# Designs tried in a protein design run: peptides against a protein of PDB entry 5OOQ. Part 50

Target 1, 227 residues: chain A of PDB entry 5OOQ
Amino acid sequence: YREDVRQVVTHPANALSFLQPGRLVEISVNGKDNYGWGAVVDFAKRINKRNPSAVYTDHESYIVNVVVNTMYIDSPVNLLKPFNPTLPEGIRPAEEGEKSICAVIPITLDSIKSIGNLRLYMPKDIRASGQKETVGKSLREVNRRFPDGIPVLDPVKNMKIEDEDFLKLMKKIDVLNTKLSSNPLTNSMRLEELYGKYSRKHDLHEDMKQLKRKISESQAVIQLDDL

## One batch from the design tools (peptide; made by RFdiffusion4, then SolubleMPNN)

Design b2_p13_6_s2 (from b2_p13_6, 5 letters changed)
Fold by OpenDDE base, seed 4:
Structure b2_p13_6_s2 (fold): chain B 227 residues (1-227), chain A 13 residues (1-13)
Amino acid sequence: as target 1 above (227 residues)
Amino acid sequence: MILGYEEDYSPLP
């Protein structure tokens, strides 16, 4: 269901109007490379000059340029081609313990995991020296202020997605979330208590079984002595 | 220098 929501939210009809310069978006390229929150620079319709007849899916039909501050430092960022979402080999986010740099990467709408409620103030020229790093500092500050993540735009309240089928989907999700939250097994404290009770019950059962065995053995010995 | 940020719930016009 989350993917279904994402597909609707990231559809050009819904997403493009919220991809203003500085808009924070959560980026996952090919469902593998998580760059975290980046800032939108701009977007354009995808044009294949080599194959003008190329037909793209709706989610692949636009290129979004985003600033990320999580690019692995040794990534071949010089090989990045403007408006080419097919990233060169070695373009990846930094892993734990690795150093990262700021980079502008071209992504498709399909690489947007979520759209945030925040917009950064962007430099006039992102290509100017030090400007990407300035955006990177702003991203770090935002992440510091929102350790639990940047708030996501509400698809209905904010993005005004009023499609009936989408609303039904959202309602289903809400029902499921309510059921999950009401499940006593989701509460760690309750689980620990239940486990404790179960463990005690099991121990008691084993003790009773051992006691019954000892009683039976003792009775058998008494019967042998009486013969 | 941090440029700052704002909450923006509005679409492009």
Scores: peptide ipSAE 0.477, ipTM 0.924, DockQ to the pose 0.832
Fold by OpenDDE base, seed 1:
Structure b2_p13_6_s2 (fold): chain B 227 residues (1-227), chain A 13 residues (1-13)
Amino acid sequence: as target 1 above (227 residues)
Amino acid sequence: MILGYEEDYSPLP
Protein backbone atom coordinates (compact mmCIF):
# COMPACT_ATOMS: atom_id res chain seq x y z
CA TYR B 1 0.00 0.00 0.00
CA ARG B 2 2.86 2.38 0.67
CA GLU B 3 4.17 1.60 -2.78
CA ASP B 4 0.72 2.26 -4.20
CA VAL B 5 0.71 5.69 -2.57
CA ARG B 6 4.22 6.33 -3.87
CA GLN B 7 3.15 5.45 -7.40
CA VAL B 8 0.37 8.03 -7.27
CA VAL B 9 2.46 10.73 -5.60
CA THR B 10 5.39 10.31 -7.99
CA HIS B 11 3.25 10.24 -11.11
CA PRO B 12 4.14 13.19 -13.40
CA ALA B 13 0.65 14.66 -13.06
CA ASN B 14 1.23 15.10 -9.33
CA ALA B 15 4.97 15.21 -8.71
CA LEU B 16 6.27 17.60 -11.38
CA SER B 17 4.50 20.64 -9.95
CA PHE B 18 6.37 20.07 -6.69
CA LEU B 19 9.81 19.53 -8.21
CA GLN B 20 10.89 23.15 -8.03
CA PRO B 21 14.60 23.93 -7.76
CA GLY B 22 15.66 23.21 -4.21
CA ARG B 23 12.76 20.88 -3.38
CA LEU B 24 13.92 18.15 -1.06
CA VAL B 25 13.17 14.62 -2.20
CA GLU B 26 14.08 11.28 -0.70
CA ILE B 27 15.97 9.22 -3.25
CA SER B 28 16.20 5.48 -3.70
CA VAL B 29 17.71 4.19 -6.94
CA ASN B 30 16.98 0.67 -8.17
CA GLY B 31 15.25 -0.12 -4.90
CA LYS B 32 18.59 -0.58 -3.12
CA ASP B 33 20.69 2.57 -3.36
CA ASN B 34 19.33 4.95 -0.76
CA TYR B 35 20.88 8.40 -1.11
CA GLY B 36 18.62 9.94 1.52
CA TRP B 37 17.31 13.45 1.04
CA GLY B 38 18.57 15.37 -1.97
CA ALA B 39 17.73 18.72 -3.55
CA VAL B 40 16.10 19.08 -6.96
CA VAL B 41 18.08 21.07 -9.50
CA ASP B 42 15.70 20.75 -12.43
CA PHE B 43 13.78 18.23 -14.48
CA ALA B 44 13.17 17.54 -18.15
CA LYS B 45 11.15 15.19 -20.27
CA ARG B 46 13.18 12.14 -21.19
CA ILE B 47 14.14 12.16 -24.85
CA ASN B 48 15.90 9.27 -26.50
CA LYS B 49 17.76 10.77 -29.44
CA ARG B 50 18.88 7.34 -30.61
CA ASN B 51 15.40 5.92 -30.47
CA PRO B 52 12.82 8.68 -30.77
CA SER B 53 10.08 6.07 -30.84
CA ALA B 54 11.04 4.78 -27.42
CA VAL B 55 8.07 4.68 -25.09
CA TYR B 56 8.77 5.14 -21.41
CA THR B 57 6.45 4.52 -18.52
CA ASP B 58 5.09 7.66 -16.91
CA HIS B 59 7.47 7.25 -13.97
CA GLU B 60 10.44 6.89 -16.32
CA SER B 61 9.39 9.59 -18.79
CA TYR B 62 11.11 12.44 -16.90
CA ILE B 63 14.63 12.94 -15.65
CA VAL B 64 15.15 14.81 -12.40
CA ASN B 65 18.58 16.18 -11.60
CA VAL B 66 19.21 16.11 -7.86
CA VAL B 67 22.07 17.08 -5.59
CA VAL B 68 22.95 14.42 -3.06
CA ASN B 69 25.53 14.63 -0.29
CA THR B 70 25.79 10.87 0.27
CA MET B 71 27.65 9.79 -2.87
CA TYR B 72 30.47 7.37 -2.16
CA ILE B 73 33.76 9.24 -2.51
CA ASP B 74 35.27 6.68 -4.87
CA SER B 75 32.22 6.54 -7.13
CA PRO B 76 33.05 7.24 -10.79
CA VAL B 77 31.10 10.52 -10.81
CA ASN B 78 33.05 11.66 -13.87
CA LEU B 79 31.20 9.00 -15.86
CA LEU B 80 27.81 10.52 -15.06
CA LYS B 81 26.08 11.67 -18.21
CA PRO B 82 23.66 14.56 -18.08
CA PHE B 83 20.08 13.46 -18.53
CA ASN B 84 21.00 9.78 -18.46
CA PRO B 85 19.27 8.07 -15.53
CA THR B 86 21.14 4.83 -16.22
CA LEU B 87 23.90 5.29 -13.70
CA PRO B 88 27.36 3.87 -14.35
CA GLU B 89 28.54 0.90 -12.39
CA GLY B 90 30.02 1.95 -9.07
CA ILE B 91 27.73 4.94 -8.60
CA ARG B 92 26.34 4.32 -5.13
CA PRO B 93 25.74 5.95 -1.78
CA ALA B 94 28.41 5.73 0.89
CA GLU B 95 27.96 2.94 3.38
CA GLU B 96 28.52 3.26 7.10
CA GLY B 97 32.10 4.28 7.76
CA GLU B 98 32.71 5.39 4.16
CA LYS B 99 33.34 8.98 3.13
CA SER B 100 30.79 10.75 0.98
CA ILE B 101 30.83 13.62 -1.49
CA CYS B 102 28.27 15.86 -3.12
CA ALA B 103 27.14 14.97 -6.61
CA VAL B 104 24.42 15.81 -9.10
CA ILE B 105 22.73 12.66 -10.33
CA PRO B 106 19.98 12.21 -12.91
CA ILE B 107 17.11 10.09 -11.61
CA THR B 108 13.65 9.10 -12.75
CA LEU B 109 10.45 9.81 -10.86
CA ASP B 110 10.43 6.14 -9.93
CA SER B 111 13.54 6.80 -7.82
CA ILE B 112 11.69 9.30 -5.63
CA LYS B 113 10.62 7.76 -2.36
CA SER B 114 9.13 10.91 -0.84
CA ILE B 115 8.67 14.60 -1.58
CA GLY B 116 9.47 16.87 1.34
CA ASN B 117 7.81 20.07 2.44
CA LEU B 118 11.14 21.94 2.39
CA ARG B 119 12.81 23.80 -0.43
CA LEU B 120 16.44 24.88 -0.29
CA TYR B 121 17.64 28.15 -1.69
CA MET B 122 19.71 27.06 -4.64
CA PRO B 123 22.72 28.68 -6.25
CA LYS B 124 22.23 30.10 -9.73
CA ASP B 125 24.72 27.71 -11.27
CA ILE B 126 24.96 24.39 -9.49
CA ARG B 127 27.68 23.24 -11.89
CA ALA B 128 30.03 26.01 -10.83
CA SER B 129 32.90 25.04 -8.59
CA GLY B 130 31.93 24.71 -4.95
CA GLN B 131 28.20 25.10 -5.49
CA LYS B 132 27.35 21.43 -4.98
CA GLU B 133 29.22 21.54 -1.70
CA THR B 134 27.21 24.58 -0.64
CA VAL B 135 24.01 22.66 -1.26
CA GLY B 136 25.56 19.74 0.59
CA LYS B 137 26.11 21.94 3.63
CA SER B 138 22.48 23.00 3.50
CA LEU B 139 21.40 19.36 3.31
CA ARG B 140 23.52 18.54 6.35
CA GLU B 141 21.97 21.41 8.25
CA VAL B 142 18.47 20.27 7.37
CA ASN B 143 19.25 16.71 8.42
CA ARG B 144 20.63 18.04 11.70
CA ARG B 145 17.44 19.99 12.35
CA PHE B 146 15.20 17.10 11.38
CA PRO B 147 16.80 14.01 12.92
CA ASP B 148 13.54 12.07 12.60
CA GLY B 149 13.33 12.92 8.91
CA ILE B 150 12.10 15.79 6.79
CA PRO B 151 8.33 16.24 6.85
CA VAL B 152 6.70 14.74 3.77
CA LEU B 153 4.15 16.68 1.75
CA ASP B 154 0.64 15.57 2.54
CA PRO B 155 -0.69 14.09 -0.72
CA VAL B 156 -4.22 15.31 -0.01
CA LYS B 157 -3.77 18.57 1.91
CA ASN B 158 -0.64 19.83 0.18
CA MET B 159 -0.51 18.10 -3.19
CA LYS B 160 -4.30 18.33 -3.62
CA ILE B 161 -4.69 14.74 -4.77
CA GLU B 162 -8.42 14.49 -4.23
CA ASP B 163 -9.24 11.51 -6.40
CA GLU B 164 -11.92 9.42 -4.74
CA ASP B 165 -10.09 6.15 -5.31
CA PHE B 166 -6.92 7.61 -3.86
CA LEU B 167 -8.78 8.79 -0.78
CA LYS B 168 -10.20 5.30 -0.43
CA LEU B 169 -6.69 3.91 -0.70
CA MET B 170 -5.52 6.22 2.07
CA LYS B 171 -8.42 5.17 4.27
CA LYS B 172 -7.62 1.54 3.64
CA ILE B 173 -4.05 2.11 4.69
CA ASP B 174 -5.28 3.66 7.90
CA VAL B 175 -7.54 0.70 8.52
CA LEU B 176 -4.78 -1.76 7.72
CA ASN B 177 -2.53 -0.10 10.23
CA THR B 178 -5.08 -1.21 12.80
CA LYS B 179 -6.40 -4.37 11.12
CA LEU B 180 -4.93 -6.29 8.17
CA SER B 181 -8.21 -7.27 6.49
CA SER B 182 -8.02 -5.91 2.93
CA ASN B 183 -7.52 -7.85 -0.31
CA PRO B 184 -4.34 -6.70 -2.11
CA LEU B 185 -5.81 -7.61 -5.50
CA THR B 186 -8.70 -5.19 -5.13
CA ASN B 187 -6.32 -2.41 -4.24
CA SER B 188 -4.09 -3.15 -7.23
CA MET B 189 -7.05 -2.82 -9.58
CA ARG B 190 -7.96 0.53 -8.08
CA LEU B 191 -4.38 1.69 -8.39
CA GLU B 192 -4.40 0.86 -12.07
CA GLU B 193 -7.56 2.87 -12.51
CA LEU B 194 -6.03 5.80 -10.65
CA TYR B 195 -2.89 5.51 -12.70
CA GLY B 196 -4.94 5.67 -15.87
CA LYS B 197 -6.69 8.83 -14.69
CA TYR B 198 -3.43 10.53 -13.82
CA SER B 199 -1.87 9.51 -17.11
CA ARG B 200 -4.74 11.09 -18.99
CA LYS B 201 -4.49 14.25 -16.93
CA HIS B 202 -0.79 14.47 -17.64
CA ASP B 203 -1.31 13.97 -21.35
CA LEU B 204 -3.83 16.77 -21.41
CA HIS B 205 -1.51 19.03 -19.48
CA GLU B 206 1.35 18.37 -21.87
CA ASP B 207 -0.91 18.98 -24.85
CA MET B 208 -1.93 22.30 -23.37
CA LYS B 209 1.69 23.28 -22.79
CA GLN B 210 2.59 22.37 -26.35
CA LEU B 211 -0.32 24.36 -27.67
CA LYS B 212 0.68 27.38 -25.60
CA ARG B 213 4.21 27.14 -26.94
CA LYS B 214 2.97 26.96 -30.51
CA ILE B 215 0.77 29.99 -29.95
CA SER B 216 3.67 31.91 -28.44
CA GLU B 217 5.95 30.94 -31.31
CA SER B 218 3.35 31.97 -33.84
CA GLN B 219 2.90 35.32 -32.14
CA ALA B 220 6.63 35.88 -32.11
CA VAL B 221 6.81 35.15 -35.84
CA ILE B 222 3.96 37.56 -36.54
CA GLN B 223 5.72 40.27 -34.57
CA LEU B 224 8.90 39.69 -36.55
CA ASP B 225 7.04 39.91 -39.84
CA ASP B 226 5.40 43.17 -38.80
CA LEU B 227 8.82 44.73 -38.23
CA MET A 1 27.80 29.92 3.40
CA ILE A 2 24.54 28.09 4.07
CA LEU A 3 21.86 29.38 1.70
CA GLY A 4 18.99 28.33 3.94
CA TYR A 5 15.64 26.71 3.32
CA GLU A 6 11.92 27.34 3.60
CA GLU A 7 8.72 25.40 3.81
CA ASP A 8 7.02 25.44 0.43
CA TYR A 9 3.63 23.91 -0.16
CA SER A 10 2.98 25.65 -3.47
CA PRO A 11 2.94 23.93 -6.85
CA LEU A 12 4.64 25.23 -9.95
CA PRO A 13 2.27 27.42 -11.96
Scores: peptide ipSAE 0.483, ipTM 0.927, DockQ to the pose 0.685
Fold by OpenDDE base, seed 5:
Structure b2_p13_6_s2 (fold): chain B 227 residues (1-227), chain A 13 residues (1-13)
Amino acid sequence: as target 1 above (227 residues)
Amino acid sequence: MILGYEEDYSPLP
């Protein structure tokens, strides 16, 4: 059920508005590489220049650049490609007893475990020398202050996810947790319905943005013709 | 110098 909630929370329709620079997010890549809490640098829609017709799932359709301070020191970070969420072999978090470094890694929304309530003040140029390390120090300080973990945004109160099916899902989770029972099939069905709704909402939002751009472009052309 | 942090519950505009 936690995964069901995560899928809703990390859907573009919900997550993107909370991925401001400095936003703390908990990162797990490929369901195995836990980087802990990192800081969002930026995000962009995933574009495959080699295959412009590539269709990505909603959770893979955006790339989020995040600063992590848990990268294994001997990871081939030089092989990281900007806006490529397919990480090179050897890119991994440091294990116990290993040294870590700060790195900026591109991840998908599917690699976000949680969205925190905290935002770091970010340097203007994170790629400048020493800036990642500065963010890394801030991350360490935050982790020190929140030993039990950074507070997670409330999906309903903070993220304003007010979809009725989601609320029902949340209620069901609470009931099931109380009963120490689960109904994965029922929850999965509800989750699928929610994903459909969120996808439609996102599509509409993108269509509106495109329409606004077209209007602006048309107005600009008219103004140029009037000059 | 450690960069500060803040609680932020606001979405992007």
Scores: peptide ipSAE 0.501, ipTM 0.930, DockQ to the pose 0.689
Fold by OpenDDE base, seed 3:
Structure b2_p13_6_s2 (fold): chain B 227 residues (1-227), chain A 13 residues (1-13)
Amino acid sequence: as target 1 above (227 residues)
Amino acid sequence: MILGYEEDYSPLP
């Protein structure tokens, strides 16, 4: 059920509006590599230049660049490619007793465990020398202040996920946390219906974003003609 | 210098 909630929260229709620069997110790559809390740099729709017809799942359709301060020091960070979520071999978090460094890694929405209520003030150019380390210091300070973890956004109160099926899911989780009886099959069917609704919302959001870009481009062209 | 942080519960417009 926690995974079901995570799937809804990290769906593009819900998550993208809360992935502003500096947003703190908890990161787990491939369900194994836990980087802890990182800071969002930016995100973009995943485009495969080699296969433009590639269809990605909703959770794999966007790439989020995040600053982490838990990268293993000997990781081949020079091989990292912006907006390529397929990480090179050897890219991993530092284990206990190992030294860590700050790095920017590209992740999918599926690699987000939780979205925090905090946003860091981000440097203008995160790729400039020393800027990642500055963010890393801020992350350390936040972790010091929140030893039990950063407060997570409430899906209903903060993220305004008001879908009836999701609310029913949340109520079921509350009941199940009380009764410890899980029937995974009934929840799966409702999740598929939720994903169908969110997919439609996402399409509308992308259409609106494209329209806003076209308007902005048209205004920029008009301003150039007036010069 | 540590860059500050803020609580932000607002979505992007």
Scores: peptide ipSAE 0.493, ipTM 0.928, DockQ to the pose 0.686

Design b2_p13_6_s3 (from b2_p13_6, 4 letters changed)
Fold by OpenDDE base, seed 3:
Structure b2_p13_6_s3 (fold): chain B 227 residues (1-227), chain A 13 residues (1-13)
Amino acid sequence: as target 1 above (227 residues)
Amino acid sequence: MILPYEEDYSPLP
């Protein structure tokens, strides 16, 4: 059920509006590499230049660039490709006793474990020398102040996920936390229905954004012709 | 000390 909630929360229709620069997110890559809390730099829709017709799942359709301060010092960070979520071999968090460095890594929405209620003040250019380390200092300060973890955004109160099926899921989780009688199959079908609704909403939202962009571009062209 | 962070519960506009 926690994974089901995570899937809904990290769906593009819900997550993207809360991935502002500096937003703190908890990062787990491939369910194995836990980088802890990192700060969002930016995000973009995933584009495959080699295969423009490539279809990604909703959770893999966007790339989020995040600053982490837990990268293993000997990781081949120079091999990181912006907007490529397929991380080179050897890119991993530092283990206990190992030294860590700050790095910007591209991740998918599926690598977000949770979205925090905090946003860092981000440097203007994170790629400039020393800027990642500044974010790293901020992350350390946050971790010092929140030793038990950063408060997570409430999916209903904060993220305004008002889908009836999701609310029912949340209620069921609350009930199930008190009563272990879950039929996983019924919940999976409802989750699929939720994903279908979110996908449709996202498509419409993207279409609207594209339309607004086209209108703005057309207006800019008209203004250039009038000049 | 100015905190390097703020609480933000708002979505992108």
Scores: peptide ipSAE 0.491, ipTM 0.919, DockQ to the pose 0.491
Fold by OpenDDE base, seed 4:
Structure b2_p13_6_s3 (fold): chain B 227 residues (1-227), chain A 13 residues (1-13)
Amino acid sequence: as target 1 above (227 residues)
Amino acid sequence: MILPYEEDYSPLP
């Protein structure tokens, strides 16, 4: 269901109006390369100059340029081509312990995991020397202030997605989340109750066994006295 | 310290 929500949110009809310069978006390329939160520079309709008749899916029909501060330092960023979302080999986020740099990468809407409620103040010319690093500093500051993650735009309240099927989906998710949140507590309480009942039953069984033994011993003593 | 960001819930005009 999360993916279904993402598909609706990142659809051009919904997403593009919220991709202002500086808008923070969570970026995942090819489902594996997580760059974290980046800042939107701009977006454009995807045009294939070599094949003007190329038809793209809705989610691949636009290219979004984003500043990330998590690019692996040894990534071949010089091979990045403007408006080409097919990233060169070796373009990846830094792993734990690796150094990162700021880079502008072209992504598709499909690479947006979430759209944040925050917008950075962007330099006028992001290509100017040091400007990417300025954005990188801003991203670090945001991450410092929001250690649990940047708040995501509400699809209904903020993005005004009023599609009936989408609203039904959201309601279904809410119901499921409520059930999931209640289940662990209910299961824990039930487990404790069951354990308590089992403990009591075991104690009673042992008590009964001891009582039966005492009765049998007493009967044996009576028979010995009659002999 | 001036925040380098703002909350923005508005769509593009």
Scores: peptide ipSAE 0.470, ipTM 0.914, DockQ to the pose 0.596
Fold by OpenDDE base, seed 1:
Structure b2_p13_6_s3 (fold): chain B 227 residues (1-227), chain A 13 residues (1-13)
Amino acid sequence: as target 1 above (227 residues)
Amino acid sequence: MILPYEEDYSPLP
């Protein structure tokens, strides 16, 4: 259900308006590479110049450039290509005991775990020497001030996601925290209906298939945690 | 010390 909420929150119709320069976002790439909280530089619609007919899902249709301060020091950051969310091999966050550096990485909306209520003051030119490190210092300061975690934007109050099906989903999550009895399939169908309202430009059918897959994967993880 | 951040609940215009 947390994944279902994440899917709605990170949909372009909801997320893009809150991806201002300096917006803090929690980043996870490929479901395993947790970079923690980073700062948004900018975003752009994903364009495939080699394959103009390429159709992306809603969550993969935009590229968000983010500054992270958790990049592994020996990562091949020089191989990073602007607006290419397919990260080179070896690009990963630092593990415990490893040194980290600041880097700008291109991610998709699907790599956003959460959107924070905080916005950093960003340098005008993040690519200028020393500017990434300045943002990195700001990120460290934020983390120091919020040891229990950076506050997340409220999807309803702050992001104004007032869709009835979404509200029902939120209520179900609250109930499930008390009662594990809700049918995941029913929630997936409602999520699909929600996506239909937000997806004006992309093939709803493909997005629905991906959502179903992600829900299934999330359920598998929950089952593993319950074992 | 001026905080390097602010709370922002507003969407892009």
Scores: peptide ipSAE 0.400, ipTM 0.901, DockQ to the pose 0.669
Fold by OpenDDE base, seed 2:
Parts: sequence; C-alpha cells; structure tokens
Structure b2_p13_6_s3 (fold): chain B 227 residues (1-227), chain A 13 residues (1-13)
Amino acid sequence: as target 1 above (227 residues)
Amino acid sequence: MILPYEEDYSPLP
C-alpha cells in the first residue's frame, strides 16, 4: 500500500507542482541507495538527445536535481552528468562510519520516497563554490530539529489529490494500520485505473507549462525588439 | 538563529 501511495504521489501530475527549489524530498535511488532527505534544485523533462523517440515511463520522464549531504566522500562525483539519472558506478551514500560530502545528483521521480512539507532557502547558484556545503548545513539543521523525520505532505489535504480510488486507498490504509492487516492484491488493480486518470491531468499540466514557456519566449522577443 | 527553512504547502503557480 505504501508503494501504491508513492506511485500516485510521485506521478508528474501530482509531484511536479511541489518540486520547487529547496523542497525537501526523501531519496532512494534504485530502491537501495538511500540518500535520506535532500533539497530540490530544479527539474526538467527528460530529453534523450541521442534517441529523441525514446519513451519513458511517467516516473522516469522527468529529471530532478537534488542536493544531498550523504554522498560517500570517495564517490566519483566528477563523473556526474547534469540531467543524467544513470549514475556512474561508485556513486553511493556513505555507510555508517564513512565520511560524507554534499553533492548534486540527478534523479527520476521514481527515486523520490516522500515529499516533505519544508523548503530550504536555496542559494541562487548552487554550483558556486561552497554553496552545496551551505545547503548541507541547512539539511543537518533540519535533521537535528526533526529527529523522527521531516513531516511529509498530506496527499489529500496538501497535494489536493482528489481521485476517488486514491481516497479509497488512503481510507483502506488507515483501516489496515489500525487492524495490522495487509491486502496487496487489491491495490495493484486500482493503480492502473488511477494512472489513467492522472494521465489527463498530466497532459493539462504539460500544456500549461508549454503555454508559460511560449509566453516567456514571446516576452523575451519583445524585449529584444525594444533594445 | 534564522531558520534555513520554511513550511510550504503551496504548489507551483
């Protein structure tokens, strides 16, 4: 059930509007590399320049750049490529007793475990010297203040996910948490139905984003003509 | 000490 909720929450139609700069997200790459809570820098639609016809799943169709403070110190961070979520070998979180550093890593939406209710104040240029470490200090302070974890956005109250099947799923989870019972088979069938509904919302969101880009481009052209 | 964070429940405009 938790995975089903995660799939809905991290769908582009729901997640992208909450991936503002500084948004705290819990990161797990490939389901095994847990970086903990990181801060969103930016995101972009995934474009394969070598294969423009590449089809990505919804959860893999966007790249999110995040600052983490848990990167293993000897990780080959110099091999990281912006907006390439295929991480080089050796890129991993520090284990217990290992030293960590701050790094910006590109992840997919599928690598987001949860979206927090907090946003860090982000520097204007995260690539500037020392800025990643500043964000790292902020992350440490947040973790100190929230030892039990950063509060997660409520999918219904905060994210306004109003899908009926999702609401039913949430209600079932609440009941099951109370009863300590699991019914995994019912959740998978409902997930497909939920994705069908979110596809329409996603299309609308993409259309709005494209429209905003066109408006910005038109304004930029007007400003160039006035110079 | 100024908090390096804020609570934000708002979506992108």
Scores: peptide ipSAE 0.487, ipTM 0.919, DockQ to the pose 0.502

Design b2_p13_6_s4 (from b2_p13_6, 4 letters changed)
Fold by OpenDDE base, seed 1:
Structure b2_p13_6_s4 (fold): chain B 227 residues (1-227), chain A 13 residues (1-13)
Amino acid sequence: as target 1 above (227 residues)
Amino acid sequence: MILGYEEDTSPLP
């Protein structure tokens, strides 16, 4: 169920509007490399210059550049290519007892574990000398202030995900967190349908603006009908 | 210098 929520939250239709510069996101690459909380630099639509006809999944269709402060010191960070989410061999977080450095890494939306309710003030040029380290200090300070973890954006209250199937999923999770009850399959199927509906409706960035406009217009119309 | 942080629950305009 947590993965189901993550799939909805990290879908471009929901996530991109909350990937402002400095947004804190929890990062896990390839399901194994946990970088912890990083700060968003920017994002862009994924373009394959070698294969312009390449079709990516929704969660792989955008590249997010993030600053992390947990990169292993001996990682080949010089081999990192901007907007290439295929990380070179040896790019990994520091393990216990290892030294870490700050790095900017390109990730997909699928590598976002959670989106925080906090946003760092970012340097104008993150590529300038010492700027990554400044962000790294801010990340350390935030982690120090939130030892139990950085607060996550509420998908309903903050992200305004009001899909009926998603709301049902959230209610089920709340019930399951209270009582471990056994029907994971029905929720996964509905989430796939929800994911499919979100995927089909929006050519992501322009359609997100149109959808936000339509949602805002629909809310305005609902407010007008209540008048 | 630590640049600081803020709580921001708003989407991009």
Scores: peptide ipSAE 0.502, ipTM 0.930, DockQ to the pose 0.675
Fold by OpenDDE base, seed 5:
Structure b2_p13_6_s4 (fold): chain B 227 residues (1-227), chain A 13 residues (1-13)
Amino acid sequence: as target 1 above (227 residues)
Amino acid sequence: MILGYEEDTSPLP
């Protein structure tokens, strides 16, 4: 369900009006390289000068330039081509324990995981010396202030996505989230009532509580992945 | 210098 929501939200008809300079977006390139939250510089329609007849999917038809502060320091950033979303080999986010730098990368809409409700104040010329680093400092400050994550734009209230099927999808997700929060407690109480009637032994009750917690946590994770 | 940020839920005009 999360991917279905993402496909609708990142469609050009919905996303482009919210890709103002400084807009925070969560970036995952090719579903593998997670750069975290970056800031939009600009966007343009993808044009293939060598093959003007090239047909792109809706999600690949635009290029978004974003500032990230998580680029691996030894990435060949000099090989980045303006308006080319096909990143050179070795362009990747820094792993744990690695040093990172600020970079501007071209991405497609398909590489946007989420769109935040925050915008950074952007410098006039991001390519000027030290400007990317300034944006990088702002990104770090935002992440510090929002340890639980940057708030995401509401697709219905903010983005005004009024498609009936989409609204039904959002309602289903809300119902499932409510059930996930309520059902583990209800199932745990019912099992405790059942075992309380059968188990005079205190030790079996504790083991069962621990097992139930593990099963509930595992099911919650699986259901969240299926959403 | 940190430039700051704002909450913005508005679309492009």
Scores: peptide ipSAE 0.516, ipTM 0.931, DockQ to the pose 0.907
Fold by OpenDDE base, seed 3:
Structure b2_p13_6_s4 (fold): chain B 227 residues (1-227), chain A 13 residues (1-13)
Amino acid sequence: as target 1 above (227 residues)
Amino acid sequence: MILGYEEDTSPLP
C-alpha cells in the first residue's frame, strides 16, 4: 500500500507541480541506492534523440535533476550526463565511514521516495564552482533541524489528490495500519483506474505547458518587432 | 553562507 501511494504521488500529474527549484525530495535509485534528501534543480520531459518514437512509462517520462550531498567521493561524477537517468557504473551513495561529496544527478520520478514540504533557496547557477557545496550545507542544516526526517507533503491536504479511489486507498491504509488486509488484486485494479485518470490530467498539463510556451514565444516576438 | 529554506506547500502556478 505504501508503494501504491508512492506511485500515485510520484505520477507526473501530481508530482511535477511540486518539483520547483529547491524542493526537497527523498531519493532512492533502482530501489537500492539511497541518497537521502536532495534538492530539485529542474526537470524536463525525457527525450530520446536516438529513438524519438520511444515511449516511456509515466514515471520514466521525466528527468529530475537533483543535488545530493551523499555521493561517494570516488564516484565517477565526471561521467554523469545531464538528463540521462542511466547512471554510470560506480555512481553510488557513500556508505558508513566513506567520504561524500555534493553532486547533481539526473533521476526519474520513480526514484522519488517522498516529496518534502520544504524548499531550499537555490543558487542562480548550480553549475558554478562551490554552488553544489552551498546547497549541500543547506541540506545538512535541514537534516540537523529535522532529526526525525523532513516533513512530507500531505497527498490530500497539500497535493490536493482528491480522486475517490485514492481517498479510499488512504482510508484503507489508515484502517490497515490498524488492520492488515491482504488482497493485492483489488489494489492493482484501482491503481490502473487511477493511472488512467492521471494520464488524462498529465495530457492536460502538457497541453497547458505548451500553450504557455507558445504565448511566451509570441510575446517575445512581438517585443522584438517593437524594437 | 547557508541560503536557508522555507515551508512551501503550494504547487507551480
Scores: peptide ipSAE 0.517, ipTM 0.933, DockQ to the pose 0.673
Fold by OpenDDE base, seed 4:
Structure b2_p13_6_s4 (fold): chain B 227 residues (1-227), chain A 13 residues (1-13)
Amino acid sequence: as target 1 above (227 residues)
Amino acid sequence: MILGYEEDTSPLP
């Protein structure tokens, strides 16, 4: 169902109006290369100069240029072609322990995982020296401020997606989420934690009672010996 | 210098 929502949200009819410069978008290329949150530079309709008759799917019909700060440092970023979403081999996000750099990558709408409710203030010329790094600093700051993740645009409240089937989908998801949260297993785990705390307290209390009894018994024996 | 960010839930005009 999340994918179904994503397909609707990232459809040109819905997404393009929210791809202003600086818009934060979560990027996943080809379902494997997760760049995290990047900032939109611009977008354009995809044009194949070699094959003007090329027909693209709706989600592939636009190219979005985004600044990411998670590009692997040794990626061949010089081979990136503006408005060509077919990324050269070796273009990938940095893995754990690898160094990353800022880069502008062209992506399709299909590579957008989510659209954030935040926009960065963007430099006028992102291609100028140091400008990508400035955006990268802003991205780091945002990520620092939102450790639980950047807030996502509400498809209904913000994006005004009022399609009946979509609303039905959203309602279904909400019901499922409610059921998941009410799952007896989650409640049982909480109960077990509570019971564990209670049991420990009870055990300590009983131990103290037993110790007090032993002390009292010992005192009684001493009194008998003094008689 | 961090350029900053804002919350923007509005579409393009």
Scores: peptide ipSAE 0.501, ipTM 0.929, DockQ to the pose 0.728

